# Designs tried in a protein design run: peptides against a protein of PDB entry 1BH9. Part 77

Target 1, 89 residues: chain A of PDB entry 1BH9
Amino acid sequence: FSEEQLNRYEMYRRSAFPKAAIKRLIQSITGTSVSQNVVIAMSGISKVFVGEVVEEALDVCEKWGEMPPLQPKHMREAVRRLKSKGQIP

## One batch from the design tools (peptide; made by RFdiffusion4, then SolubleMPNN)

Design b2_p20_6_s2 (from b2_p20_6, 7 letters changed)
Fold by OpenDDE base, seed 1:
Structure b2_p20_6_s2 (fold): chain B 89 residues (1-89), chain A 20 residues (1-20)
Amino acid sequence: as target 1 above (89 residues)
Amino acid sequence: PLELKEKFEEFLEALEKLKE
Protein backbone atom coordinates (compact mmCIF):
# COMPACT_ATOMS: atom_id res chain seq x y z
CA PHE B 1 0.00 0.00 0.00
CA SER B 2 0.95 3.65 -0.41
CA GLU B 3 2.64 5.86 2.13
CA GLU B 4 -0.55 7.88 2.38
CA GLN B 5 -2.54 4.77 3.21
CA LEU B 6 -0.03 3.89 5.90
CA ASN B 7 -0.35 7.36 7.36
CA ARG B 8 -4.14 7.08 7.45
CA TYR B 9 -3.85 3.73 9.18
CA GLU B 10 -1.57 5.19 11.81
CA MET B 11 -4.02 7.98 12.50
CA TYR B 12 -6.79 5.43 12.72
CA ARG B 13 -4.75 3.27 15.09
CA ARG B 14 -4.17 6.21 17.42
CA SER B 15 -7.84 7.19 17.46
CA ALA B 16 -10.42 5.92 19.93
CA PHE B 17 -14.06 6.39 20.86
CA PRO B 18 -14.72 8.11 24.19
CA LYS B 19 -15.53 5.45 26.75
CA ALA B 20 -18.26 7.54 28.31
CA ALA B 21 -20.04 7.92 25.00
CA ILE B 22 -19.86 4.20 24.25
CA LYS B 23 -21.12 3.39 27.73
CA ARG B 24 -24.09 5.73 27.37
CA LEU B 25 -24.92 4.32 23.97
CA ILE B 26 -24.87 0.71 25.14
CA GLN B 27 -26.93 1.53 28.20
CA SER B 28 -29.48 3.38 26.11
CA ILE B 29 -29.96 0.20 24.09
CA THR B 30 -29.81 -2.43 26.83
CA GLY B 31 -31.53 -0.41 29.52
CA THR B 32 -28.99 -1.60 32.07
CA SER B 33 -25.53 -0.60 33.24
CA VAL B 34 -22.48 -2.23 31.67
CA SER B 35 -19.00 -3.00 32.98
CA GLN B 36 -15.86 -1.21 31.90
CA ASN B 37 -14.67 -4.36 30.18
CA VAL B 38 -17.81 -4.46 28.07
CA VAL B 39 -17.24 -0.84 27.10
CA ILE B 40 -13.65 -1.61 26.14
CA ALA B 41 -14.68 -4.61 24.08
CA MET B 42 -17.46 -2.73 22.31
CA SER B 43 -15.14 0.19 21.67
CA GLY B 44 -12.72 -2.13 19.93
CA ILE B 45 -15.43 -3.75 17.85
CA SER B 46 -16.81 -0.36 16.89
CA LYS B 47 -13.37 0.83 15.86
CA VAL B 48 -12.91 -2.16 13.59
CA PHE B 49 -16.35 -1.63 12.11
CA VAL B 50 -15.77 2.05 11.41
CA GLY B 51 -12.39 1.21 9.94
CA GLU B 52 -13.95 -1.20 7.49
CA VAL B 53 -16.56 1.34 6.43
CA VAL B 54 -13.92 4.02 5.94
CA GLU B 55 -11.74 1.68 3.89
CA GLU B 56 -14.69 0.86 1.67
CA ALA B 57 -15.53 4.55 1.35
CA LEU B 58 -11.96 5.31 0.30
CA ASP B 59 -12.26 2.61 -2.34
CA VAL B 60 -15.51 4.15 -3.56
CA CYS B 61 -13.90 7.57 -3.72
CA GLU B 62 -11.04 6.18 -5.77
CA LYS B 63 -13.26 4.19 -8.11
CA TRP B 64 -15.35 7.28 -8.76
CA GLY B 65 -12.18 9.09 -9.76
CA GLU B 66 -12.45 11.53 -6.88
CA MET B 67 -9.96 12.77 -4.31
CA PRO B 68 -10.19 12.91 -0.51
CA PRO B 69 -11.55 14.02 1.84
CA LEU B 70 -14.41 11.55 2.05
CA GLN B 71 -17.89 12.95 1.58
CA PRO B 72 -21.24 11.70 2.86
CA LYS B 73 -21.99 10.18 -0.54
CA HIS B 74 -18.88 8.00 -0.26
CA MET B 75 -19.90 6.79 3.18
CA ARG B 76 -23.45 6.01 2.06
CA GLU B 77 -22.20 4.09 -0.95
CA ALA B 78 -19.68 2.23 1.20
CA VAL B 79 -22.41 1.03 3.55
CA ARG B 80 -24.53 -0.04 0.60
CA ARG B 81 -21.67 -2.04 -0.88
CA LEU B 82 -20.78 -3.68 2.42
CA LYS B 83 -24.40 -4.73 2.86
CA SER B 84 -24.40 -6.12 -0.67
CA LYS B 85 -21.28 -8.14 0.15
CA GLY B 86 -22.91 -9.40 3.33
CA GLN B 87 -20.25 -7.70 5.44
CA ILE B 88 -22.77 -5.77 7.51
CA PRO B 89 -26.51 -6.22 8.16
CA PRO A 1 -5.28 -2.76 5.87
CA LEU A 2 -5.13 -6.53 5.65
CA GLU A 3 -4.97 -6.82 9.42
CA LEU A 4 -8.17 -4.84 9.86
CA LYS A 5 -9.95 -6.94 7.27
CA GLU A 6 -8.89 -10.14 8.99
CA LYS A 7 -10.12 -8.96 12.36
CA PHE A 8 -13.42 -7.87 10.89
CA GLU A 9 -13.92 -11.21 9.18
CA GLU A 10 -13.27 -13.02 12.45
CA PHE A 11 -15.77 -10.77 14.17
CA LEU A 12 -18.40 -11.46 11.53
CA GLU A 13 -17.87 -15.19 11.88
CA ALA A 14 -18.30 -14.93 15.62
CA LEU A 15 -21.53 -12.99 15.18
CA GLU A 16 -22.91 -15.62 12.85
CA LYS A 17 -22.18 -18.34 15.38
CA LEU A 18 -24.01 -16.42 18.08
CA LYS A 19 -27.01 -15.90 15.83
CA GLU A 20 -27.31 -19.65 15.15
Scores: peptide ipSAE 0.024, ipTM 0.485, DockQ to the pose 0.102
Fold by OpenDDE base, seed 3:
Structure b2_p20_6_s2 (fold): chain B 89 residues (1-89), chain A 20 residues (1-20)
Amino acid sequence: as target 1 above (89 residues)
Amino acid sequence: PLELKEKFEEFLEALEKLKE
């Protein structure tokens, strides 16, 4: 791995969604309050999901013959591809 | 487990909305 890849991984590893924001978002969707454990679980799963989308987006960027940083078009295409593969709903 | 999965799917839809 290059130093650039290592740096990106370190940033990802140290990142996390704001707990309060996640709780509010979930409650706004479900219409009911959720426990701290649910927020923790959802936050972790969400982080993994984002990682998978970014990985796919990087692949899209490369296949299109483009260079980082990733752009919205790469992220949207990544989601479409993951859906077509049945990896996400 | 199943309920959590369903809630996550709803959460993903919300995230997509925010990304737009």
Scores: peptide ipSAE 0.026, ipTM 0.534, DockQ to the pose 0.083
Fold by OpenDDE base, seed 5:
Structure b2_p20_6_s2 (fold): chain B 89 residues (1-89), chain A 20 residues (1-20)
Amino acid sequence: as target 1 above (89 residues)
Amino acid sequence: PLELKEKFEEFLEALEKLKE
């Protein structure tokens, strides 16, 4: 793989959602407090989800004959495509 | 990652049900 790909991977690998933010988000939806383990699990799940969306967005960008960095339009289209494929609700 | 994604989808579904 290219250095650019490696760089993107490293950035992804090192990235993480703040526990407090995830906790607040979940609680805002469920209306109840969540355990630390739930936060940890959801943090990981969220990271994977973002990764999949980004991957799709990169594909969209390429198919449109455009170059990175990704733009909001790529992300929107990515979500639309993933929904149509039944990969996300 | 696939398994984790599926769990996330189930979670989202559960959240939607709570909102209704």
Scores: peptide ipSAE 0.027, ipTM 0.529, DockQ to the pose 0.301
Fold by OpenDDE base, seed 2:
Structure b2_p20_6_s2 (fold): chain B 89 residues (1-89), chain A 20 residues (1-20)
Amino acid sequence: as target 1 above (89 residues)
Amino acid sequence: PLELKEKFEEFLEALEKLKE
């Protein structure tokens, strides 16, 4: 792994969705309160999802011959590619 | 990661149904 890859991974590892925000989002959809464990699980799942999208976006950025930071166009293209691959709905 | 991804996909599909 390159130093850049390790650096990005470390930043990713340290990042996290605020529990309060996740809880509010879930409850706004379900219409009922959720446990801390549900919030933790959903936070983890969401982080993995974002990680996969970002990984794809970085690949798009590289293939387009561009340099970070990622731009909205990279993220949009990443989502399209992941959908076409059946990796996300 | 694969297990979490699959679980999240199921969740997203459920959310889409709720929007309808």
Scores: peptide ipSAE 0.025, ipTM 0.513, DockQ to the pose 0.262

Design b2_p20_6_s3 (from b2_p20_6, 9 letters changed)
Fold by OpenDDE base, seed 3:
Formats: C-alpha cells, structure tokens, sequence
Structure b2_p20_6_s3 (fold): chain B 89 residues (1-89), chain A 20 residues (1-20)
C-alpha cells in the first residue's frame, strides 16, 4: 500500500458511527427495538460498506482524471460499478 | 480491498450467530 492508502486506512479505522444513531436508524427500518449486539454488528458492517464505496469512488475520481474531494457523481458511479461487479446488491 | 472483504466476512459470521 502507498502512504496515502495507509493514512486513509488509519482515518477510516478511527472513525465510527454513533451507536445511538445506528440504533435509531435500524429501529426506523424494522419498526422494532434491537439489541446492543445487533447495533454493534450492524455498525461494523456499515463501516465496511462505506469504506468499500469510498475506495471505489476514489478509484473513479482518479480514472476520470479528477482531483479530490469526492463529489456525489463519484459516489454514484462507485455504487454503479460495485453493483456491476456483484459486490453490492 | 482484501482486508475490508475479510473484515466484512467476519462481521457476517457474527451477525449470523446473533440470529440463532
């Protein structure tokens, strides 16, 4: 990995979604209360998901010959590419 | 990322265990 990739990974590793926010979001979708363990698991899965999308978006940005910061168009294209690869539904 | 994929699979396993 490049130094830039390592730096991004470190920032990613330190980031986290607030548990309360994740809990409320899940409960809004399911209509029922969820356990702390479910919140922890879903928080981790969500973090990994966002990380993969951002990584793909950075690749899109580079391939388009553009410079950071990422824009909505990069994120949209990233999602499209990940879907085509079967990495996300 | 191979590391992210591995981490994702681990979380999926944990999630599956919680469903039991």
Amino acid sequence: as target 1 above (89 residues)
Amino acid sequence: SMELKEKFEEFLKKLEELKK
Scores: peptide ipSAE 0.028, ipTM 0.538, DockQ to the pose 0.123
Fold by OpenDDE base, seed 2:
Order: sequence, then structure tokens, then C-alpha cells
Structure b2_p20_6_s3 (fold): chain B 89 residues (1-89), chain A 20 residues (1-20)
Amino acid sequence: as target 1 above (89 residues)
Amino acid sequence: SMELKEKFEEFLKKLEELKK
């Protein structure tokens, strides 16, 4: 890593989705309350999931010969490809 | 985790390549 890359990784490592937001999101889907442990687990999984989608989107952007920033079309295509690969449901 | 770190490293590499 360069120092800049290391700093970006550290920022990613330190970042997290707000627990309240994750809790509300899960509850909106399930229709019932969830435990704190579920929220913690889902927060971590969500962070990994977003990272994977963004990486795929960057690959899409590159393959299409386009430049950042990522656009919704890249994200949609990324999700499609990940589903095709069986990496997400 | 090491796996997550490696994945993010790959992400950063791709990002840097796109910026060139």
C-alpha cells in the first residue's frame, strides 16, 4: 500500500452503518423488531456486501471504458453480474 | 479480516487504475 491507500483503507475500516438505520431497515423488511446482536451482525455483513458491489461496479465501469464517479447504471449492472455469478441472491 | 483487507486492496487498485 501507498500511504494514501492505507489511509483510505483505514477510513473504510473505521466506517460503519449507523445501528439505528440498519435496525430500521431490517424492521421495515421483517415487520418485527430485531435484537441488538442481529443488528451488529447485519451491520458487518452490509459493509462487506457494499464493498463487493462497489468493486464489481468499478470493474463494470472499467470494462465499459468509462471514468469515475460510479453511476447508477454501473451499480445496477454490478448487481446483475453478481447475481449471475451466484455471489448474491 | 485478511480476506476483507485483500478485497479492499483490490478495490483500491481498480480505483487508482480508473483515475489514470
Scores: peptide ipSAE 0.022, ipTM 0.411, DockQ to the pose 0.024
Fold by OpenDDE base, seed 1:
Structure b2_p20_6_s3 (fold): chain B 89 residues (1-89), chain A 20 residues (1-20)
Amino acid sequence: as target 1 above (89 residues)
Amino acid sequence: SMELKEKFEEFLKKLEELKK
């Protein structure tokens, strides 16, 4: 990894979705309350998901011969590629 | 990455356990 890649990784590792927001989101979808453990699990899954998308987007940016920061077009292409690879639904 | 994939799978397993 380059120094920049390591810095991004560290920032990612330190980041987290707020529990309250995740809880509210799940409840809005399911129509019922969820336990703290469910919130923790979903928070972790969400973090990993975002990480995968961002990583793929960075790869797209590089392959297109472009430089950061990431743009919406990189994110859209990343999602498309990850779906094609079967890594996300 | 392979690392993120493995972590994702672990979380999925945890989620399934919570559904039981």
Scores: peptide ipSAE 0.027, ipTM 0.538, DockQ to the pose 0.147
Fold by OpenDDE base, seed 4:
Structure b2_p20_6_s3 (fold): chain B 89 residues (1-89), chain A 20 residues (1-20)
Amino acid sequence: as target 1 above (89 residues)
Amino acid sequence: SMELKEKFEEFLKKLEELKK
């Protein structure tokens, strides 16, 4: 890793979704209450998902010969590529 | 990245433990 890559990874590693917010979001979708274990599981998978999207977007940015910060166009292309590779639905 | 995949695997292990 470059120093900047390491710094980004550290920020990602230390980041977390607020449990209360995740719980509310899930319940708004399911229409019913969810357990703490469900919140923990969804928080984890969401973090991994965001990480994969951002990683792909950084790759897009690099391949386009551009420099950070990421822009919406990088994120959109990243999602397209991940769908194409079957990594996300 | 390999590092992210490793973190994902660690997460899966924790998830399995949580089911118990």
Scores: peptide ipSAE 0.026, ipTM 0.515, DockQ to the pose 0.075; fails the geometry check

Design b2_p20_6_s4 (from b2_p20_6, 8 letters changed)
Fold by OpenDDE base, seed 3:
Structure b2_p20_6_s4 (fold): chain B 89 residues (1-89), chain A 20 residues (1-20)
Amino acid sequence: as target 1 above (89 residues)
Amino acid sequence: ATALKEAFEAFAKKLAELKA
């Protein structure tokens, strides 16, 4: 891996969603309380999801002949491509 | 994206178990 790739990986690894925020978000959607374990599981899934979208967005950025940092247009295209591939709903 | 895929599957499995 390049130094740049390693740096991005380290930033990703150190990132985390606040449990309180995730809990509040889930409860706002479900209309009922959720357990701590559900919050932990959802937090992990969410982190992986964001990682996959960002990875796809970086690929989009490169294929478009552009340089980081990522822009909203890269994220939108990434989501479109992932949906097309059936990787996300 | 193999590492991410594996992580996703692990968490998805955990979530399914918690909701079952």
Scores: peptide ipSAE 0.028, ipTM 0.561, DockQ to the pose 0.136
Fold by OpenDDE base, seed 1:
Structure b2_p20_6_s4 (fold): chain B 89 residues (1-89), chain A 20 residues (1-20)
Amino acid sequence: as target 1 above (89 residues)
Amino acid sequence: ATALKEAFEAFAKKLAELKA
C-alpha cells in the first residue's frame, strides 16, 4: 500500500458512527428499544459496508483519471459496480 | 465482498449468542 492508502485506512479505522444515532435509527425501524450490543453489531456492519463502497469509489476515481476528493458520481458508479459484481444487494 | 461477508458472519454469531 502507498502512504496515501495507509493514511486513508487510518482515518477509516479511527472513524465511528455515533451510538445514539444508530440506536435511534434501528429503533425507528424495529418499533422497539434495542440493546447496546445490537447497536455495536449494526455499527460494525455499517462501517465495513461504507468502507467497501468508498474503496470502490476511490478505484473508480483513479481509473477515470480524476483527482480527489471523491464526488457523488464516483459513489454512484461504485455502487453500480458492486451490485454488478454481486458484492452488495 | 470478503470483508463485508466476514463482518456479517461475526456479528450474526454475536447476536445469536445474545438471544440464546
Scores: peptide ipSAE 0.029, ipTM 0.559, DockQ to the pose 0.192
Fold by OpenDDE base, seed 4:
Structure b2_p20_6_s4 (fold): chain B 89 residues (1-89), chain A 20 residues (1-20)
Amino acid sequence: as target 1 above (89 residues)
Amino acid sequence: ATALKEAFEAFAKKLAELKA
């Protein structure tokens, strides 16, 4: 890793969705209460999802000959590409 | 690349365990 890559990884590693927010979000979707374990699992999946999108967006940025920080256009293209690859629904 | 799939599978497994 370059120093920049390491810094990004550390920021990613340290990041987390607030448990209460995730719990409320899930419950708003399911219409029922959820356990702490469900919240933990969903939080992890969500973090992985965000990570994959960001990774793809960074690749898009690079392929377009641009430099960080990421912009909305990179994120949109990333999602499009991930869908085309079948990596996300 | 396959991290999301693996995470989802782990989630599914966890859900199954919780319902057991």
Scores: peptide ipSAE 0.032, ipTM 0.577, DockQ to the pose 0.216
Fold by OpenDDE base, seed 5:
Structure b2_p20_6_s4 (fold): chain B 89 residues (1-89), chain A 20 residues (1-20)
Amino acid sequence: as target 1 above (89 residues)
Amino acid sequence: ATALKEAFEAFAKKLAELKA
């Protein structure tokens, strides 16, 4: 790890989706109420998902010879790559 | 566990629908 990587990891670690928002989102999709544990689990899954996309975007940024911060084009390309690799739906 | 699976599947479906 570089110091920058550690700093990014710390920011990621401290990040979290609001439980209420996640709960509402899940319920809007499922059409039924969900338990607190489901919200916690899905929040974790969502965080991992976002983390994977961001990590791929950082890789894209580097491969394109560009410097942070990430731009929408990096995120779009990251998603395309992850989809092509079957890592995200 | 069952509820979690159902929720995840619902999310996956929604994500798939948002594609294209």
Scores: peptide ipSAE 0.027, ipTM 0.537, DockQ to the pose 0.092

Design b2_p20_7_s1 (from b2_p20_7, 9 letters changed)
Fold by OpenDDE base, seed 1:
Structure b2_p20_7_s1 (fold): chain B 89 residues (1-89), chain A 20 residues (1-20)
Amino acid sequence: as target 1 above (89 residues)
Amino acid sequence: SLAELLKELVEKIEKEEKEK
């Protein structure tokens, strides 16, 4: 893999969603309080999900013969493709 | 919907937590 890929991996590895924000979001959706374990689990799942979307967007960017940084059009196309693949509901 | 899927996921996690 390239140095650029390694750098992206490192940035991704260090990234995280704030627990408080995740908790508020979940409670907004479920309408009830959630445990710390639920917040931790959802934080991890969300991180993986974002990673998959970004990876798909990078693939789109490359296939379109374009260079980084990612643009909204890449993200939109990535979501469409992932939905078509059944990776996003 | 996504909201329903998330609710189901949370319920499953909470159930597993209670079983411990």
Scores: peptide ipSAE 0.030, ipTM 0.508, DockQ to the pose 0.653
Fold by OpenDDE base, seed 4:
Structure b2_p20_7_s1 (fold): chain B 89 residues (1-89), chain A 20 residues (1-20)
Amino acid sequence: as target 1 above (89 residues)
Amino acid sequence: SLAELLKELVEKIEKEEKEK
């Protein structure tokens, strides 16, 4: 990895979704209150999920012969591909 | 759907919490 790549990885590694935001989001989807453990678990799952989407988007970008940074079109195509692969419900 | 998956995961975690 280049220094810039390592720095980006470190920023991702250190990043986390705010607990309050995750709690509100999950509750908006389920329609019920959730425990702190649920919030912690969902926060972790969400981070991993976003990482997988970004990884797929980078692959899309490369396959299209384009250079970073990622654009919305890469993210849209990534989601489509992951759905096709059954990796996203 | 993602919403249904999240509901299932929440239910699973809550069930495990009740069993502890």
Scores: peptide ipSAE 0.032, ipTM 0.520, DockQ to the pose 0.744
Fold by OpenDDE base, seed 2:
Structure b2_p20_7_s1 (fold): chain B 89 residues (1-89), chain A 20 residues (1-20)
Amino acid sequence: as target 1 above (89 residues)
Amino acid sequence: SLAELLKELVEKIEKEEKEK
């Protein structure tokens, strides 16, 4: 892959969701307190999930004959496709 | 739904942690 793709990968690899934000989000959904290990696990899962959505969106962008940066329409189509494939509940 | 899946995942992780 290109140097630009490698650079984007490095930015992704080094990125992380703030623990406090993840904790608040989970608690807002579950209605109960969660442990530190749950926050760590869910942070990792969330990062992987975002990566999968972005990967699908890049594929959509390419298949539509368009160039980056990704646009909302690519993200919406990516989510639709992932749901169709059963990769998103 | 995604929210329900997240709830189930959290419960599963917490259960497994307590079983250690």
Scores: peptide ipSAE 0.031, ipTM 0.518, DockQ to the pose 0.739
Fold by OpenDDE base, seed 3:
Structure b2_p20_7_s1 (fold): chain B 89 residues (1-89), chain A 20 residues (1-20)
Amino acid sequence: as target 1 above (89 residues)
Amino acid sequence: SLAELLKELVEKIEKEEKEK
C-alpha cells in the first residue's frame, strides 16, 4: 500500500453514519420500527455498500482518463455498472 | 429493488436476534 492508499483507508475506517439518521431512513423504507441491533448492522452494511460504489466510481474515473476528485457523473455511471453486474438490485 | 433488499435484510437480522 502507498501512503495515499493508507490515508484513504484510515479516513474510511473512521467514518460512520449517524445512528438516528440510519434508523429514520430504514423506518421510512420498511414502514416499521427497527431495533438498535438492526440499526447497527444496517449501518455497517451501508458503509460497505458506499465503499463498493466509490471503488467502482474510481474505476470509472480512471477508465474515462480523468483524475479525482470524483464527480456526480462518475457516481451515476458506477451505479449503472454495478446494476448491470448484479451487485445492486 | 433496494427497498425490498433492505426489508429482507431487516427481517433476517430480527429473526436471528430472536433465535439468540
Scores: peptide ipSAE 0.030, ipTM 0.519, DockQ to the pose 0.773

Design b2_p20_7_s2 (from b2_p20_7, 9 letters changed)
Fold by OpenDDE base, seed 1:
Formats: structure tokens, C-alpha cells, sequence
Structure b2_p20_7_s2 (fold): chain B 89 residues (1-89), chain A 20 residues (1-20)
């Protein structure tokens, strides 16, 4: 792959959601306290999910004949496409 | 809904923790 793709991968690899924020978010949804393992698992799942959305958005950007950086319109279209494909509920 | 899916995931993880 290209140097640009490698750079994006490195940024993605190094990125992470704050543990405390994830914990609070989960608890707000479930209405109860959650374990550390739950937070770790959900953090990982969330990271993968964001990665999939971004990848789809990049594909949208390319297919529209546009150049980075990604814009809100790319993200919105990506979500619509992923929903259509059944990858997002 | 997404909320229900998340609740189900949490429950499954907690069940696995109890087995340890």
C-alpha cells in the first residue's frame, strides 16, 4: 500500500477511546455499572466500528472523485451505505 | 435498537466473567 495508507493505519493503531468516557457511556445505556472487561471489550469494538465507517467514507470520497480530508458529507454517505449493506443497525 | 444490542453484549460479557 501507499505511504499515505500506512500513515493512516499508524494513526488508527495508536488511537484509543478514553476508558472513563466509554465506561460512563455504557453505564448510561445499560443503567448499571460495568466491569473493566466490559469497558475493554466495548472500547475495542468501538474502535473497529469507527475504522469501518472511516474506510467506507474514504471509499465514498474516492468514488466521488474528491480528495482528502474527509468531510461530513462523506461520513453521512458512508453511514447510509453501511446501513444499506446491513453493517450498521 | 442499538441500545438493546449493547445491553445484550454487556450481558454476554458478564456471563463469561462469571464462568472464570
Amino acid sequence: as target 1 above (89 residues)
Amino acid sequence: SLAELLKELVEKIEEEEKKE
Scores: peptide ipSAE 0.034, ipTM 0.555, DockQ to the pose 0.631
Fold by OpenDDE base, seed 4:
Order: structure tokens, then C-alpha cells, then sequence
Structure b2_p20_7_s2 (fold): chain B 89 residues (1-89), chain A 20 residues (1-20)
């Protein structure tokens, strides 16, 4: 990794979704209250999921012969590809 | 769908919590 790449990785590693926001989001989807353990688990899963989407988007960007930063079109294509691969329901 | 997946995951976690 270059210094810049390492810094970006560290920022990702240190980042986390706010518990309150995750709780509200999950409850809006399920229609019921959720425990703290559910929030913790979903927060972790969500972070990993976002990471996988970004990784796919970077691959899309490279395959299209384009340079960073990622654009919305890369993210849209990444989601489409992940759905096609069965990695997103 | 994502919504159904999340519901299933929540149910599984809650089931494990009941066993504790």
C-alpha cells in the first residue's frame, strides 16, 4: 500500500455506523423493536457489506478504464453485478 | 429481498438470546 492507500484503509477500519441510526433503520424495516445485540450484529454486517460493495465498485472503475474517485455510476453497476452474482438478495 | 434477509437475521439473533 502507498501511504495514501494505507490512510484510507485505516479510516475505513476505524469507521462505524452510529448505533442509534442502525437501530432506527432496522426497526423501520422489521416493524418491531430490536435488542442491543441485534444492533451490534447488524452494524458489523452492514460495515462488511458496504466494504464489499466498494470493492466491487473499484473493480468496475478499473474495468471501465477510469480513475478514482468512485462515482455514483460505479456504485450502481457494482450493486447490479453483486445481485447478478447472488451476493445481494 | 434485503428486508426479508434482515428479518430472518433478527429472528435468528433473538432465538439465540432466548437460549442464554
Amino acid sequence: as target 1 above (89 residues)
Amino acid sequence: SLAELLKELVEKIEEEEKKE
Scores: peptide ipSAE 0.044, ipTM 0.566, DockQ to the pose 0.747
Fold by OpenDDE base, seed 5:
Structure b2_p20_7_s2 (fold): chain B 89 residues (1-89), chain A 20 residues (1-20)
Amino acid sequence: as target 1 above (89 residues)
Amino acid sequence: SLAELLKELVEKIEEEEKKE
């Protein structure tokens, strides 16, 4: 692989949701405070989840015979399909 | 629900933290 490809991978690998935002979001849902390790773990899961949604949205876009960039309608349909498949509650 | 699942996951992670 090229140095450019490696650089793109590093950008993806290092991308993450802000810890403070994740912490606030989790606490708003659970109603209780959470530890730093919980935030780290949930941040990772959240990143994977977003990746799965995007992947499904790209599939939707392709199946509809449309081209990127993804639009809100692709994201909405992706979530609907993932729910139907039982991948998300 | 998603909220319930998240609560359960948080509890499990915190439980593992206590073991360390």
Scores: peptide ipSAE 0.040, ipTM 0.564, DockQ to the pose 0.612
Fold by OpenDDE base, seed 2:
Structure b2_p20_7_s2 (fold): chain B 89 residues (1-89), chain A 20 residues (1-20)
Amino acid sequence: as target 1 above (89 residues)
Amino acid sequence: SLAELLKELVEKIEEEEKKE
């Protein structure tokens, strides 16, 4: 893939969600405290999920004949498509 | 829903921790 794609991949690879923020978010949804392992696991899953959404959004952008950067309309369409495919509950 | 899935995932992870 292109140098630009490689650069985006490197940025993605090095990025991480703050543990404290993830913990607070999970607890706000579940209503209970969670362990460190839960936070680590959910952080990883969340990162993968974001990657899948971005990948779909890039595909949408390309199919619409548009160029980066991604716009909100690409993200909305990506989520819609992933839901249609059963990849988002 | 996504919220229900998240709750189920958390519960499964915690159950696996107890088995260790």
Scores: peptide ipSAE 0.042, ipTM 0.565, DockQ to the pose 0.648

Design b2_p20_7_s3 (from b2_p20_7, 9 letters changed)
Fold by OpenDDE base, seed 2:
Structure b2_p20_7_s3 (fold): chain B 89 residues (1-89), chain A 20 residues (1-20)
Amino acid sequence: as target 1 above (89 residues)
Amino acid sequence: SVAELLKELVKEIEEKEALE
């Protein structure tokens, strides 16, 4: 990571998803109840995932010659690119 | 798909819990 990337990552590290929301989201997808450890692990993974998507979106924004804040079009393109790279299934 | 990946991740975590 560059220093700027680390700074952005640090901001994400300081944030947390509500456990209840993560639990509900996971269970809505899997259709099965999950343990607290699953919620904790998935919360961490989710933070990293969001960070990676945002990082890609910022790269898209820059490459398009645009300035923050990020817009939905940047996020959509970021996801498309990450899928193309095989980083998102 | 993201949904299938998530299901596999949950499964793997729960399997590790069972081994502890």
Scores: peptide ipSAE 0.090, ipTM 0.654, DockQ to the pose 0.608
Fold by OpenDDE base, seed 4:
Structure b2_p20_7_s3 (fold): chain B 89 residues (1-89), chain A 20 residues (1-20)
Amino acid sequence: as target 1 above (89 residues)
Amino acid sequence: SVAELLKELVKEIEEKEALE
């Protein structure tokens, strides 16, 4: 890692979704209450998912010959590509 | 869809909880 890459990784690693917010979000989608284990599991999955999207977006940025920071257009293209690859339902 | 995926994941986790 470069120093900048290391800093980004550390910030990502330390990041977390608020449990209450995740719980509310899941319940709004499923229409039923969920357990703490569900919240914990989904929080982890969500974090990994965000990481994968960002990784794809960085690849998009590089392939387009552009420099960081990531822009909304990179994120949109990343999602499109991940859907095409079947990595997003 | 994302909604269906989440429902399936929730169901799976809850089923495992019931076995613990």
Scores: peptide ipSAE 0.090, ipTM 0.659, DockQ to the pose 0.636
Fold by OpenDDE base, seed 1:
Structure b2_p20_7_s3 (fold): chain B 89 residues (1-89), chain A 20 residues (1-20)
Amino acid sequence: as target 1 above (89 residues)
Amino acid sequence: SVAELLKELVKEIEEKEALE
């Protein structure tokens, strides 16, 4: 990996969704209270999901012969590709 | 729907918690 890739990984690793926000979001959807473990699990899954989308977007950016930072068009194309691959429902 | 999928996922996690 390049130094830039390592730096992005470190920033990603240090990032996290606020537990309270995740809890509120889940409860708003399910209509019931959820446990701490549910919040932890969903936070982790969400983080992995965002990481996969960003990784695909970076690939799109590179394939289009463009340089960072990522733009909305890269994110939209990334989501489209991931849906096509069956990685996003 | 996404909402139903989330409900099922939460249910599965809570069922695993009950086994602890």
Scores: peptide ipSAE 0.076, ipTM 0.648, DockQ to the pose 0.664
Fold by OpenDDE base, seed 5:
Structure b2_p20_7_s3 (fold): chain B 89 residues (1-89), chain A 20 residues (1-20)
Amino acid sequence: as target 1 above (89 residues)
Amino acid sequence: SVAELLKELVKEIEEKEALE
């Protein structure tokens, strides 16, 4: 791996959603309180989900013949494509 | 819906937690 690749990996690895925010969000959806383990698990799932959306958005950007940084239009198209593929509901 | 999926996921995690 190049130094740049390693740095990007470390930045991603260290990134995380605030637990309190995730807890509030989940509870707003479910209507009930959730445990710490639920928050941890959902935080991890959310992180992976964001990664998959970004990966799709990068593919969209490339297929459109455009250059980074990613724009909202790439993210919107990525979500649309993932839904079409059945990868997200 | 996403909301229903989240509800089911939460239930499954809590069930597993209760068995630990």
Scores: peptide ipSAE 0.083, ipTM 0.654, DockQ to the pose 0.682

